# Peptides against a protein of PDB entry 3B8E: the designs that were tried, part 53

Target 1, 230 residues: chain A of PDB entry 3B8E
Amino acid sequence: PFLIFIIANIPLPLGTVTILCIDLGTDMVPAISLAYEQAESDIMKRQPRNPKTDKLVNEQLISMAYGQIGMIQALGGFFTYFVILAENGFLPIHLLGLRVNWDDRWINDVEDSYGQQWTYEQRKIVEFTCHTPFFVTIVVVQWADLVICKTRRNSVFQQGMKNKILIFGLFEETALAAFLSYCPGMGVALRMYPLKPTWWFCAFPYSLLIFVYDEVRKLIIRRRPGGWVE

## One batch from the design tools (peptide; aimed at target 1 G67)

Design b1_p25_7_s2 (made by RFdiffusion4, then SolubleMPNN; from b1_p25_7, 20 letters changed)
Fold by OpenDDE base, seed 1:
Structure b1_p25_7_s2 (fold): chain B 230 residues (1-230), chain A 25 residues (1-25)
Amino acid sequence: as target 1 above (230 residues)
Amino acid sequence: SLELLKKLLEELLKLLKELVEKFLE
């Protein structure tokens, strides 16, 4: 998220404290749950032919999996961010390069895509309004990501939900998301304003798309072993 | 609005389809 913020020069979609809460609070239990996931038969049943090379391959595969999870989560968060800003009059194209003016407290006439002027305070309210939905979107997307990451080649329908630790992690992260979103004082402490319940569903279409995409990807991998899709 | 969400979703779907098509090639 921070890299896209720098590259695109858009308003900050997620505060540093909120990022810290995700990294330390939300992602820990799910990450641990993945460590206890039953290894896919294709990965673990083969004794390492060469312990050195196979360890390196496994590390690369783990790194790719974590990298993909992080990228998918970021995309989901940014999707929600762009939806909220678009609803407030800021189209995605208009946000490009807007950061400098957006963060300047002395500029009180920043125009949206429809010519409406926004004061610094109004802009910051909209910015902070994005933080909570972004965070919640990360959690909701992570539900799908964690389910997807159980398998590399097999369908989720084939492996099922056997990991009790994963299920616990899903509840824990959801409870944390609810706490951070609705606990009094979080708006001041974390710059996370209370979220309308309807915004929880904003990430669901994206999660569904990711799920479908991953199932299709896995289907392709099964049909074309050794393809570039792996 | 639901309409904006729909438009963004449609764009995402388009990108997804393009990616799937590239993978199928």
Scores: peptide ipSAE 0.000, ipTM 0.270, DockQ to the pose 0.034
OpenDDE base, seeds 2, 3, 4, 5: peptide ipSAE 0.000, 0.000, 0.000, 0.000; ipTM 0.206, 0.242, 0.248, 0.295

Design b1_p25_7_s3 (made by RFdiffusion4, then SolubleMPNN; from b1_p25_7, 22 letters changed)
Fold by OpenDDE base, seed 1:
Structure b1_p25_7_s3 (fold): chain B 230 residues (1-230), chain A 25 residues (1-25)
Amino acid sequence: as target 1 above (230 residues)
Amino acid sequence: SLELLKELLEKLLEELKKLEEEFKK
């Protein structure tokens, strides 16, 4: 899906600074916290029947799960992006192929879906308005992702949150997201304009979707070991 | 498992960065 949006040549939903903040700020602590997460009890206790086959199955399961989770994260971010642009007069269909003209600073008469002309500065403001919500969307989706990644087969309800570092990481990334979203000067310094509080909730359906999906997947794996889902 | 997700996200972000750099020229 992400590649499709790139191929569609739409305005960028994420800036370099937001990407840097994700890579260096929000992802590091959660990743470290998960490295210290207690291994799933069933994985540690179960001797591999066939180390080669079980490793391959596990790698396929992990690859499939993360591919799907990453897809949902991308969809969540792009959904927020399209909603914001639509509220500003740019419908999703109109954004297709618009990027070249959008990013050209010498074109100051780019029309939206309603025929309103947008200057380069105005376009950049609305683009940067998308950066913060996209970032926040990723953080909110990561809450669910971090929770579900603690286990491969067991339910989140069974495993619980034993790692205090993980909990701390969730608070840290949320605090960072709030800081970047609401601290004065971040709009100019980081090109992250202030976020309406309502946008924090835009990602919640996707977080819930990831959570439900993972729980259902794990349930299927538990009930049908060696099935096609595994 | 999170490392794989991180890697995927990093790859996606790298692609976005490349695109951003391309359009800033």
Scores: peptide ipSAE 0.005, ipTM 0.262, DockQ to the pose 0.055
OpenDDE base, seeds 2, 3, 4, 5: peptide ipSAE 0.000, 0.000, 0.000, 0.000; ipTM 0.254, 0.254, 0.211, 0.246; seeds 3, 4 fail the geometry check

Design b1_p25_7_s4 (made by RFdiffusion4, then SolubleMPNN; from b1_p25_7, 22 letters changed)
Fold by OpenDDE base, seed 1:
Structure b1_p25_7_s4 (fold): chain B 230 residues (1-230), chain A 25 residues (1-25)
Amino acid sequence: as target 1 above (230 residues)
Amino acid sequence: SEELLKELLELLLKLLEELRKLFEE
């Protein structure tokens, strides 16, 4: 998210402190749970024929999983970010290059996509309004990602929810998300304003799409072993 | 690259417009 912020020069969708809360507080337990579940389902069931090569394959699989999760989370967060800003009159294309003027407190006439002028204070309110939904979206997407990424080839329906650590991780990150979203003072301390309950569902269509896509992908892999989709 | 991001944002804009249409119907 931060790299996209710099490259696209858009308003910051998530503050540095909130990023740290995600990386250190939210992602740790789920990541560990995913690593254990993947190891159990895809690799550890086979006795290592060659410990060196099998370890390398495992490390590659874990690395790919983490990379994919991170990318999907970022996409989900940005989706929510763009939806909120679009509802407030800022279309995604209009946000490109807007950061300089957006963050300038002396400019109080920044125009949205519809010609409405926004004061610095108003812009900061809408910016901070995006922080909480962005964070919550990451959590919600992470629910799906963790469930989906349990196995490389097996359907969620086949693997089930057997990992207790995963379940615990889901509750932990949800509790953290709720705390950061609704605890008094978080708006001032972390620039995370309270989230309307309806925004929790903003990521659900995206999560569903990922779920369907992954299930279809896995189905194709099962039907065409060694295909390009693998 | 910035160009790639621009293209991505344009695609997202199109997606948002389509979603908006769906919600308005």
Scores: peptide ipSAE 0.000, ipTM 0.230, DockQ to the pose 0.062
OpenDDE base, seeds 2, 3, 4, 5: peptide ipSAE 0.000, 0.000, 0.000, 0.000; ipTM 0.222, 0.239, 0.244, 0.244

Design b1_p25_8 (made by RFdiffusion4)
Pose (drawn by RFdiffusion4):
Structure b1_p25_8 (pose): chain A 230 residues (1-230), chain P 25 residues (1-25)
Amino acid sequence: as target 1 above (230 residues)
Amino acid sequence: SVVSVITVVIVVLIVVTVVVSLVSL
């Protein structure tokens, strides 16, 4: 968000005070939950994991979580950003502009008068909104992530999907997300009431592609065991 | 590799944007 927020002055899609509410507020229990996820093979069958080569975090990881999924998620929430403006004052070709606040009203876009009314408001579309829908969209993509990372080589199919903990936390996350999105008050120091019917399902189209994606690779990694690029 | 490419692309875009902004000024 902040990166694009510079390349094309298209208003702060994700908020800072909003970031400190996902890794430190949303994905919390899920990260924990992952730990309770059980085995994946006869482990005591493999040579001790060397320490110099086989690391914990590496390209194999970063490339598949920063340069792969981390992107598909990105669009999703970024896509919702537009819909959150679109059904309000969509600038899919417009937008791209510094939105000052000492002016008050004197400007707008796409047949409007947004000002002191829609200036305290002109941002109520990202503050109380956009950030929020983007926020939820991130959570919404985090579902399939917290299931495609549940396994490392087996389809969630022929593999236990019985992580009682994760499941009851995948909801204890998705729910908090709503309570943090409709919390009558703290919503001030935070975001606002989104349109439940759709101001949620926006990233939903995406969460899928995620689950659908890596699910194939795993099955790809298999059918071809020695594996290639995968 | 993919990460490196993405990083390069981002750097290039930022540089281009800065240049374009300076020229515009």

Design b1_p25_8_s1 (made by RFdiffusion4, then SolubleMPNN; from b1_p25_8, 22 letters changed)
Fold by OpenDDE base, seed 1:
Structure b1_p25_8_s1 (fold): chain B 230 residues (1-230), chain A 25 residues (1-25)
Amino acid sequence: as target 1 above (230 residues)
Amino acid sequence: DLVAKLEELLKKLLELVKELKEKLL
């Protein structure tokens, strides 16, 4: 998200505080929960043919999969960001290059895509209104990520939700997202304005996409053992 | 052209989300 912010010179879609909340709040407990996940029985039974090369290849494949998931997460966040800004009169094309004027306190007549003028304060409210949904979108997408990362080969339907720590992690990140989204004063303290409950659903298509992507990946692995996807 | 296609895709996605919202609400 920050790279696109720099490259496209768009208003900041995700603030530093929200990034920190993701890294420390929503990612940490889930990551710990995965560490306590019971090893998939099939993973532990497969002796690497070559412990050095097969480990490296496997780590690379995992890194690629996580990279792809991270890209889908970012796309989900940006989608939510662009939807909110569009609902407030700023179409995606209009946002390109707008950052300089957007962040200037002395420019109080920044026009939206419909010719409406926005004061600096109004623009910052809209910007901070985008931070919360972006954050929530990441959390909702992380639900799918956590659930899919639970297993390498087995479907979530096969493995089930037996890990109580994982369930706790999902609850904690959701509770944190709800707290940050709806607690009074978060707009001032964390630059996270309250979120309409309907915006929680904007992430669901991307969460589902990640889920389907991983289930398809796992299905391919199950059908073609020893393939490059493993 | 790519930006225009992305915008069109975003508009279609927005319409889809709107339709989904109308069906769910």
Scores: peptide ipSAE 0.000, ipTM 0.205, DockQ to the pose 0.025
OpenDDE base, seeds 2, 3, 4, 5: peptide ipSAE 0.000, 0.000, 0.000, 0.000; ipTM 0.219, 0.210, 0.196, 0.243; seed 2 fails the geometry check

Design b1_p25_8_s2 (made by RFdiffusion4, then SolubleMPNN; from b1_p25_8, 19 letters changed)
Fold by OpenDDE base, seed 1:
Structure b1_p25_8_s2 (fold): chain B 230 residues (1-230), chain A 25 residues (1-25)
Amino acid sequence: as target 1 above (230 residues)
Amino acid sequence: SLVKELLEKLLELIKETLEKLKKEL
C-alpha cells in the first residue's frame, strides 16, 4: 500500500499508526495460529529427500504464497479506498498526483472530479474516513487468507475448520477491527473514524475471489502436479 | 490465461460492487 502511495502520489490510504496496528495487532495472532496449524499430511509425511533443497523449495512456495496474499490484500484495501473517495467526488484518475495539494494545509480550494472545492480539514476527514474501511478490508481479506493458508493442496472443504487457534485468531482480529472502528476517541487517537456497517461488505467479494482463486489453484495443482502453477 | 481470467472476473466483481454502492447512495 505504501509503495503505491509513493509511486502514484495519491492521498495516503492508511496512516502510520493504522499500519502499525495491522502489523502488530492483527497479523500476530493469525501468524501464531498458522504456526500451530497441523501440517497438511502431504507436506509432513514426505521425509525431506534432501533437507537443503526441500527446505529451499518450501521457503520459495511460502514466499510466493505470502507475496500473492499481500498483493490481494493491498488490492482489496485500495479498492475500498477508491470506492470511498469516488463516493466523495474524487475519481481514481483525479487522485493521481493530487497528494502534494491534498497534504498542503494552505490550499483550501482543491477541486474534486465534479468541481467541488475541498478545504484542508474536509480532505483530512475524507482521508481518515478511508483508513477504517481499508483496515477492515484487510481484516476481512485476512479471514480468507488464513483459511486458505491452512491448506496447500487440499480443499478447505476437505480439511475443515479444525484449528481452534485459527478460529480464535479470526475472532480476535475481528474484535480488534470492531474496537478500532467503533471505540470513541479512535478518530482522534488513530485517525480512524467510525465505519458504516455496510462497508464491511465491500471486502466480501474480494474474500470470495481469493477463496475461489485458491480453490481453483489447488484444483489445478492436484490435476497437474508439476505444472506452471506450482 | 487463468490469471488473466481471474483478474477479469475480479474487475467485473469490482465494477458490480461499485455499481451496487452507487445505487445505495
Scores: peptide ipSAE 0.000, ipTM 0.188, DockQ to the pose 0.037
OpenDDE base, seeds 2, 3, 4, 5: peptide ipSAE 0.000, 0.000, 0.000, 0.000; ipTM 0.196, 0.233, 0.237, 0.205; seed 3 fails the geometry check

Design b1_p25_8_s3 (made by RFdiffusion4, then SolubleMPNN; from b1_p25_8, 22 letters changed)
Fold by OpenDDE base, seed 1:
Structure b1_p25_8_s3 (fold): chain B 230 residues (1-230), chain A 25 residues (1-25)
Amino acid sequence: as target 1 above (230 residues)
Amino acid sequence: SLVKKLEELLKKLLEERKKLLEKLK
């Protein structure tokens, strides 16, 4: 997200505070939860053909798969960002190159896509309004991501929700998202303005996409054990 | 049903936030 901000010169879609909240509040507990997740029985029973090469290949493939999931998460966040800005009069094409004027506090007549002028304060409110839903989008997508990461081969429906720590992690990140979104003072303290409840659902298609992606991946792995997909 | 429940929960949180903000004024 930050790279796209720099490259496209768009208003900041995800603030530093939200990044920190993701890293410290939403990623840590789930990561710990995954560390406590027991190894999948089928993975434990299958020896690699070549322990040196196959281990490296498998680690690379896993990293690539999770990288792809991360990309989908980012796309979900950006989708929410662009939708919110579009609803506030800033179409995606208009945002390109707008950052310089957007961040200049001395320019109080930045025009949106419809010719409406925005003061610096108004622009920052809209920007910070985008930070919260971007964060929430990441959380919602992580629901699917964390659940699918429980297993490498088995479907979520087959593995079930046995890890209580994972359930706690999902609850914690959701509670944190709700707190940051709706607690008074968060707009001032953390530059995370309150989010309309409907914006929580903007991430659901992407959460579903990740879920379907992983289930399809796992289905392929189950049907073709020892394939390149695992 | 789950989506609806979540929406209702979020609405309640917004209402509570509004009440708290009104108390601060």
Scores: peptide ipSAE 0.000, ipTM 0.178, DockQ to the pose 0.016
OpenDDE base, seeds 2, 3, 4, 5: peptide ipSAE 0.000, 0.000, 0.000, 0.000; ipTM 0.212, 0.208, 0.168, 0.176

Design b1_p25_8_s4 (made by RFdiffusion4, then SolubleMPNN; from b1_p25_8, 22 letters changed)
Fold by OpenDDE base, seed 1:
Structure b1_p25_8_s4 (fold): chain B 230 residues (1-230), chain A 25 residues (1-25)
Amino acid sequence: as target 1 above (230 residues)
Amino acid sequence: DLVKKIEEELKKLLEEVLKLKEELE
């Protein structure tokens, strides 16, 4: 997220406090929960042929998994960000390079894609309005990501939801998201303005697509072991 | 050109989300 912010010079999609809340508040419990997930039979039933090589392979697989999760979350967050800004008159192309003027408190006539002028305060309200939905989107996407990461090859329907810690983590992160989104004073304290309940559902199609894609991918892997999809 | 393509894709996605939003309201 931060790299895209720098490269594209767009308004800040995710505040520092929001980042901190994600990294320390929402991601820790789910990450720990994954450590307690039952090993997939195809991954763990094979005794390591070479402990050194197999450890390295496992570390690479873990690294790839975390990298993919992070990328998917970022994509979901940015999607929500662009949707909100577009609804407020800022099309994605117009946001490119806008950061400098956006963050300048002395410029009070920044135009949107439709020629409407926005004061600094108005722009910051819209920016902060994006922080909460971004955070919520991360949580909602994380539901799907955590579920699909339980297995590499088997379907979620085959593996089931056996990890009680994971389930607890999902509730905890959702409760935290709700608290940060709706508790009075969070807008001032954390620059996270209240979110309309309808916006929680904006991430659902994305989560569903990820889920379906992963299930299809796993199905293909099962039908064609050693194929290009693996 | 790449930016324009990305924008077009984002617009399509936005339209889908807006439709979904309208259905949920």
Scores: peptide ipSAE 0.000, ipTM 0.177, DockQ to the pose 0.027
OpenDDE base, seeds 2, 3, 4, 5: peptide ipSAE 0.000, 0.000, 0.000, 0.000; ipTM 0.238, 0.237, 0.211, 0.191; seed 3 fails the geometry check

## One batch from the design tools (peptide; aimed at target 1 Q117 W118)

Design b1_p26_1 (made by RFdiffusion4)
Pose (drawn by RFdiffusion4):
Structure b1_p26_1 (pose): chain A 230 residues (1-230), chain P 26 residues (1-26)
Amino acid sequence: as target 1 above (230 residues)
Amino acid sequence: EEEEEEEEEEEEEEEEEEEEEEEEEE
């Protein structure tokens, strides 16, 4: 968000005070939950994991979580950012502009008068909104993530999907997300009431591609054991 | 006190104007 927020002055899609509410507020219990996820093979069958080569965090990880999924998620919430403006003053070709606040009204876009009314408001589309829908969309993509990372080589199919903990926290996350999105008050120091019918399902189209994606690779990693690029 | 009342009246008029402009847009 902030990166694009610089390349093309298209208003702060994700908020800072909003970031400190996902890794330190949303994905919390899920990250914990992952720990309770059980085995994946006869483990006591493998040579001790060398320490100099086989690491914990590496390309194999970063590439598949920063340069792969981290991107597909990115579009999803970034896509919702537009819909959150679109059904309000969509600038899919417009937008791209510094939105000052000492002016008050004096400007707008796409047949409007947004000002002191829609200036305290002109932002209520990202503050109370956009950030929120983007926020929720991130959670919404985090579902399939917290299931495609549940396993490391087995289809969630011929593999246990019985992580009682994760499941009851995947909701204890998605729910908090709503309570943090409709919390009557703190919503001030935070975001605002989104349109439940759709101001949620925006990223939903994406969460899928995620689950659908890596699910193939795992099954790709298999059919071809020694594996290639995968 | 009189200055506070005049400020409250100005705030109420501003709120009414905002409501009317929101209704016209609807």

Design b1_p26_1_s1 (made by RFdiffusion4, then SolubleMPNN; from b1_p26_1, 13 letters changed)
Fold by OpenDDE base, seed 1:
Structure b1_p26_1_s1 (fold): chain B 230 residues (1-230), chain A 26 residues (1-26)
Amino acid sequence: as target 1 above (230 residues)
Amino acid sequence: MEEEEEKEKREKEKLKEEEELRKKKE
């Protein structure tokens, strides 16, 4: 998010407070829940990692985590961001380079894509209105990410959803996301304005995409062990 | 300390007014 904010000079899509809420709130319990996941049925048939030659974090893992899944997550967040700004008259093309004028409190006549003028206060309301849906989009996409992280090779349908701690983690992060989104005073305390229920659906295609992508990846790995996709 | 608390109160009041303005536009 922050790199695209700098490169494209767009209004800030995700605030620092919302990032902290992700890292300290919604990510911790789900991450801990993975420690309670049952081993894959074939784990004892796999050769142990050679600690002298095999890095714990390899290029494939970095490529998958940051380059693939992380990019899909970011795309989901930005899609939600662009939908909200478009509903408020700011088309994605018009947002490019707008940051300088957007963040200037002395400019009260910033035009949208339809020629409507926006005051600084109005622009900041719209900006902060994007933060909560972006956050919620990350949480919804993390449902798929958490589920896919249960296994390296086996399908989720083969492993099943037997980890009650993981199910609790999914519930907890969702409940926390709902609390932060809809609790009175969160707009004042955290600049997290309440989102329209319809904006939750902006994340679902990307959550499904991650799930389908990983199931296809795992299917390829099972059919062609030792490929570049592993 | 009192000046920082007063500044924080003013920022909270401003954010509340902004939220009320948003609710009137929806």
Scores: peptide ipSAE 0.000, ipTM 0.176, DockQ to the pose 0.091
OpenDDE base, seeds 2, 3, 4, 5: peptide ipSAE 0.000, 0.000, 0.000, 0.000; ipTM 0.171, 0.188, 0.208, 0.227; seed 3 fails the geometry check

Design b1_p26_1_s2 (made by RFdiffusion4, then SolubleMPNN; from b1_p26_1, 12 letters changed)
Fold by OpenDDE base, seed 4:
Structure b1_p26_1_s2 (fold): chain B 230 residues (1-230), chain A 26 residues (1-26)
Amino acid sequence: as target 1 above (230 residues)
Amino acid sequence: EEEEERRRKEEEKKREEFEKLEEEKK
């Protein structure tokens, strides 16, 4: 995500603290869940004929899957960001290169896509208004990721412990998102202004996209065992 | 009208929160 902002010179949709909350709060539980799943899979899998290569392949597959899902998550967040800015008069094309003028407190006449002038204060309010929806979008998309991870292994329904970790992760992410979105003072502390409940639903299309993507991936793997998707 | 009034109150609250942020930075 950060690289896109640096390259595109777009106003930052997410504060550094919020990014840290995503990295530490939301990614930790999936990572722990994966580590437990790997440990349990290592216990339940008959000794792989070549433990080093089979572990490496499985780790690469998991890493690639999470990398792809992470890209879809980022796209979901960016979409939400662009929608909010567009609703406030800033079309995505107009945002390209705008960051320098956007962040300049001495420029109080930054024009939107419709020729409306925005003060520094107004721009920062809009920027901070994007932070919470971006974060919430990422969290809601992560719910889909967690559910997908659960559905990949028919054995997860049999393993009650995996279900507990997954449910705990979903709860933790949801609680964190709700806390950061609605707790008084989060606008001041984290530059995360309160979010309308409707914005939680903006992520659902992306959650569905991830679900469809993973089901298609599973279908491809099932149809082409040993293919490049594995 | 009630939704617009709610929106105005939310925008005003965001403005007040921003003003507090800028005051805390000084």
Scores: peptide ipSAE 0.020, ipTM 0.601, DockQ to the pose 0.044
OpenDDE base, seeds 1, 2, 3, 5: peptide ipSAE 0.016, 0.000, 0.018, 0.019; ipTM 0.489, 0.219, 0.578, 0.423

Design b1_p26_1_s3 (made by RFdiffusion4, then SolubleMPNN; from b1_p26_1, 13 letters changed)
Fold by OpenDDE base, seed 1:
Structure b1_p26_1_s3 (fold): chain B 230 residues (1-230), chain A 26 residues (1-26)
Amino acid sequence: as target 1 above (230 residues)
Amino acid sequence: EEEEKRKEEEKKKKEEEFKKLEEERK
């Protein structure tokens, strides 16, 4: 996410505090859930025929899966960001290179894509309005990730949602997202403004995309054991 | 003139949304 922000010179989609809340609050529960699943999987795995090679392959597979899921999460967040800014008159093309003028407090006449002038304060309100939806998008996409991670090789439909830890993780992330989005004072403390309920739905296509992607990946792995997708 | 009026109405609507967001911040 930050690399795209630096390369594109777009307005900041997430504040430093919101990033810390994601890293410490949202990523921890998935990591714990995955650590438990790994422990259960390691207990359930018969002795790997070659522990070193099978561990290395599994670590590479996990790393690739996490990298891909993280990329889809970032794309989902950026999509939500671009939609919000576009609704506020800033088309994605116009945002390219705009950061310098956007962050300049002395420029109060930054034009949007429609020639509307925006004060510094107005621009910062729009910027901070993106933080909460971006965060919520990450959380909603992580629901799909948690569901997917629990089913390393089996379809979600085959293994079911019987794990109480997964349900608890989903609840905790959702509760954290709701708290950060709707708790009074979070707009001042975290620069996260209240989220319109409609923005929760912007993440669902990406959650579905991750779900479809993982199911397709698992289907490919099942049909071609030892293929490049493993 | 209609495009300017539409821009002014959109500006007013945005100013009202910003005022609401500022009031919700307080």
Scores: peptide ipSAE 0.014, ipTM 0.390, DockQ to the pose 0.045
OpenDDE base, seeds 2, 3, 4, 5: peptide ipSAE 0.006, 0.012, 0.012, 0.014; ipTM 0.273, 0.384, 0.372, 0.410; seed 5 fails the geometry check

Design b1_p26_1_s4 (made by RFdiffusion4, then SolubleMPNN; from b1_p26_1, 14 letters changed)
Fold by OpenDDE base, seed 1:
Structure b1_p26_1_s4 (fold): chain B 230 residues (1-230), chain A 26 residues (1-26)
Amino acid sequence: as target 1 above (230 residues)
Amino acid sequence: DEEEEREREKLEKEREEFEKLKKLRE
């Protein structure tokens, strides 16, 4: 994600604090949840034909899957960012290269895509308004990620939500997102301004996409045991 | 730290006006 900001020179959609909240608040609990994940009974029943190669293949496949999910997650965040900025008059194309002028305190006449001038303070308010939705989007997408990570082969509907750590993680992420989004003073303290409840739904298409992707993947694995998708 | 605090105060003051302007654009 950070590399895209550097390459595109767009206004920063995520503050340092928001990044830290993601890393510490949303990624840690999932990682712990995965560590305590009960291995699917079906995976354990397969005697590895070659323990070294099968382990390596599984690790590679998991890494690829996580990389893809992480990319979709980032895209969801960026989508939310661009939607918010577009609603405020900044079209995505106009944001390219705008960061330098955006961050300059002495430029108070930065024009949006419609010729409206924005003061530095107004720009920063919009920027900080993006931080919260981006974070929330990440959390909402993480719900799907956490749920799908619980299973390699079985459908979420088949395994159910039996992992207490997973449930706790989902609750914690949601509570943190709600706290950061709606607690008074978070705008000043963390540069995370309050979020309209409607913005929670902006991430849902991406969560659904991840969910569908994973269910399709799992369906393929179930139909073709020993395929490259395992 | 002092510059950040001044920036926060400015942002807080302008926030209300900005929110009003935002509503006018919707």
Scores: peptide ipSAE 0.021, ipTM 0.569, DockQ to the pose 0.118
OpenDDE base, seeds 2, 3, 4, 5: peptide ipSAE 0.019, 0.017, 0.019, 0.020; ipTM 0.438, 0.462, 0.496, 0.538; seed 3 fails the geometry check

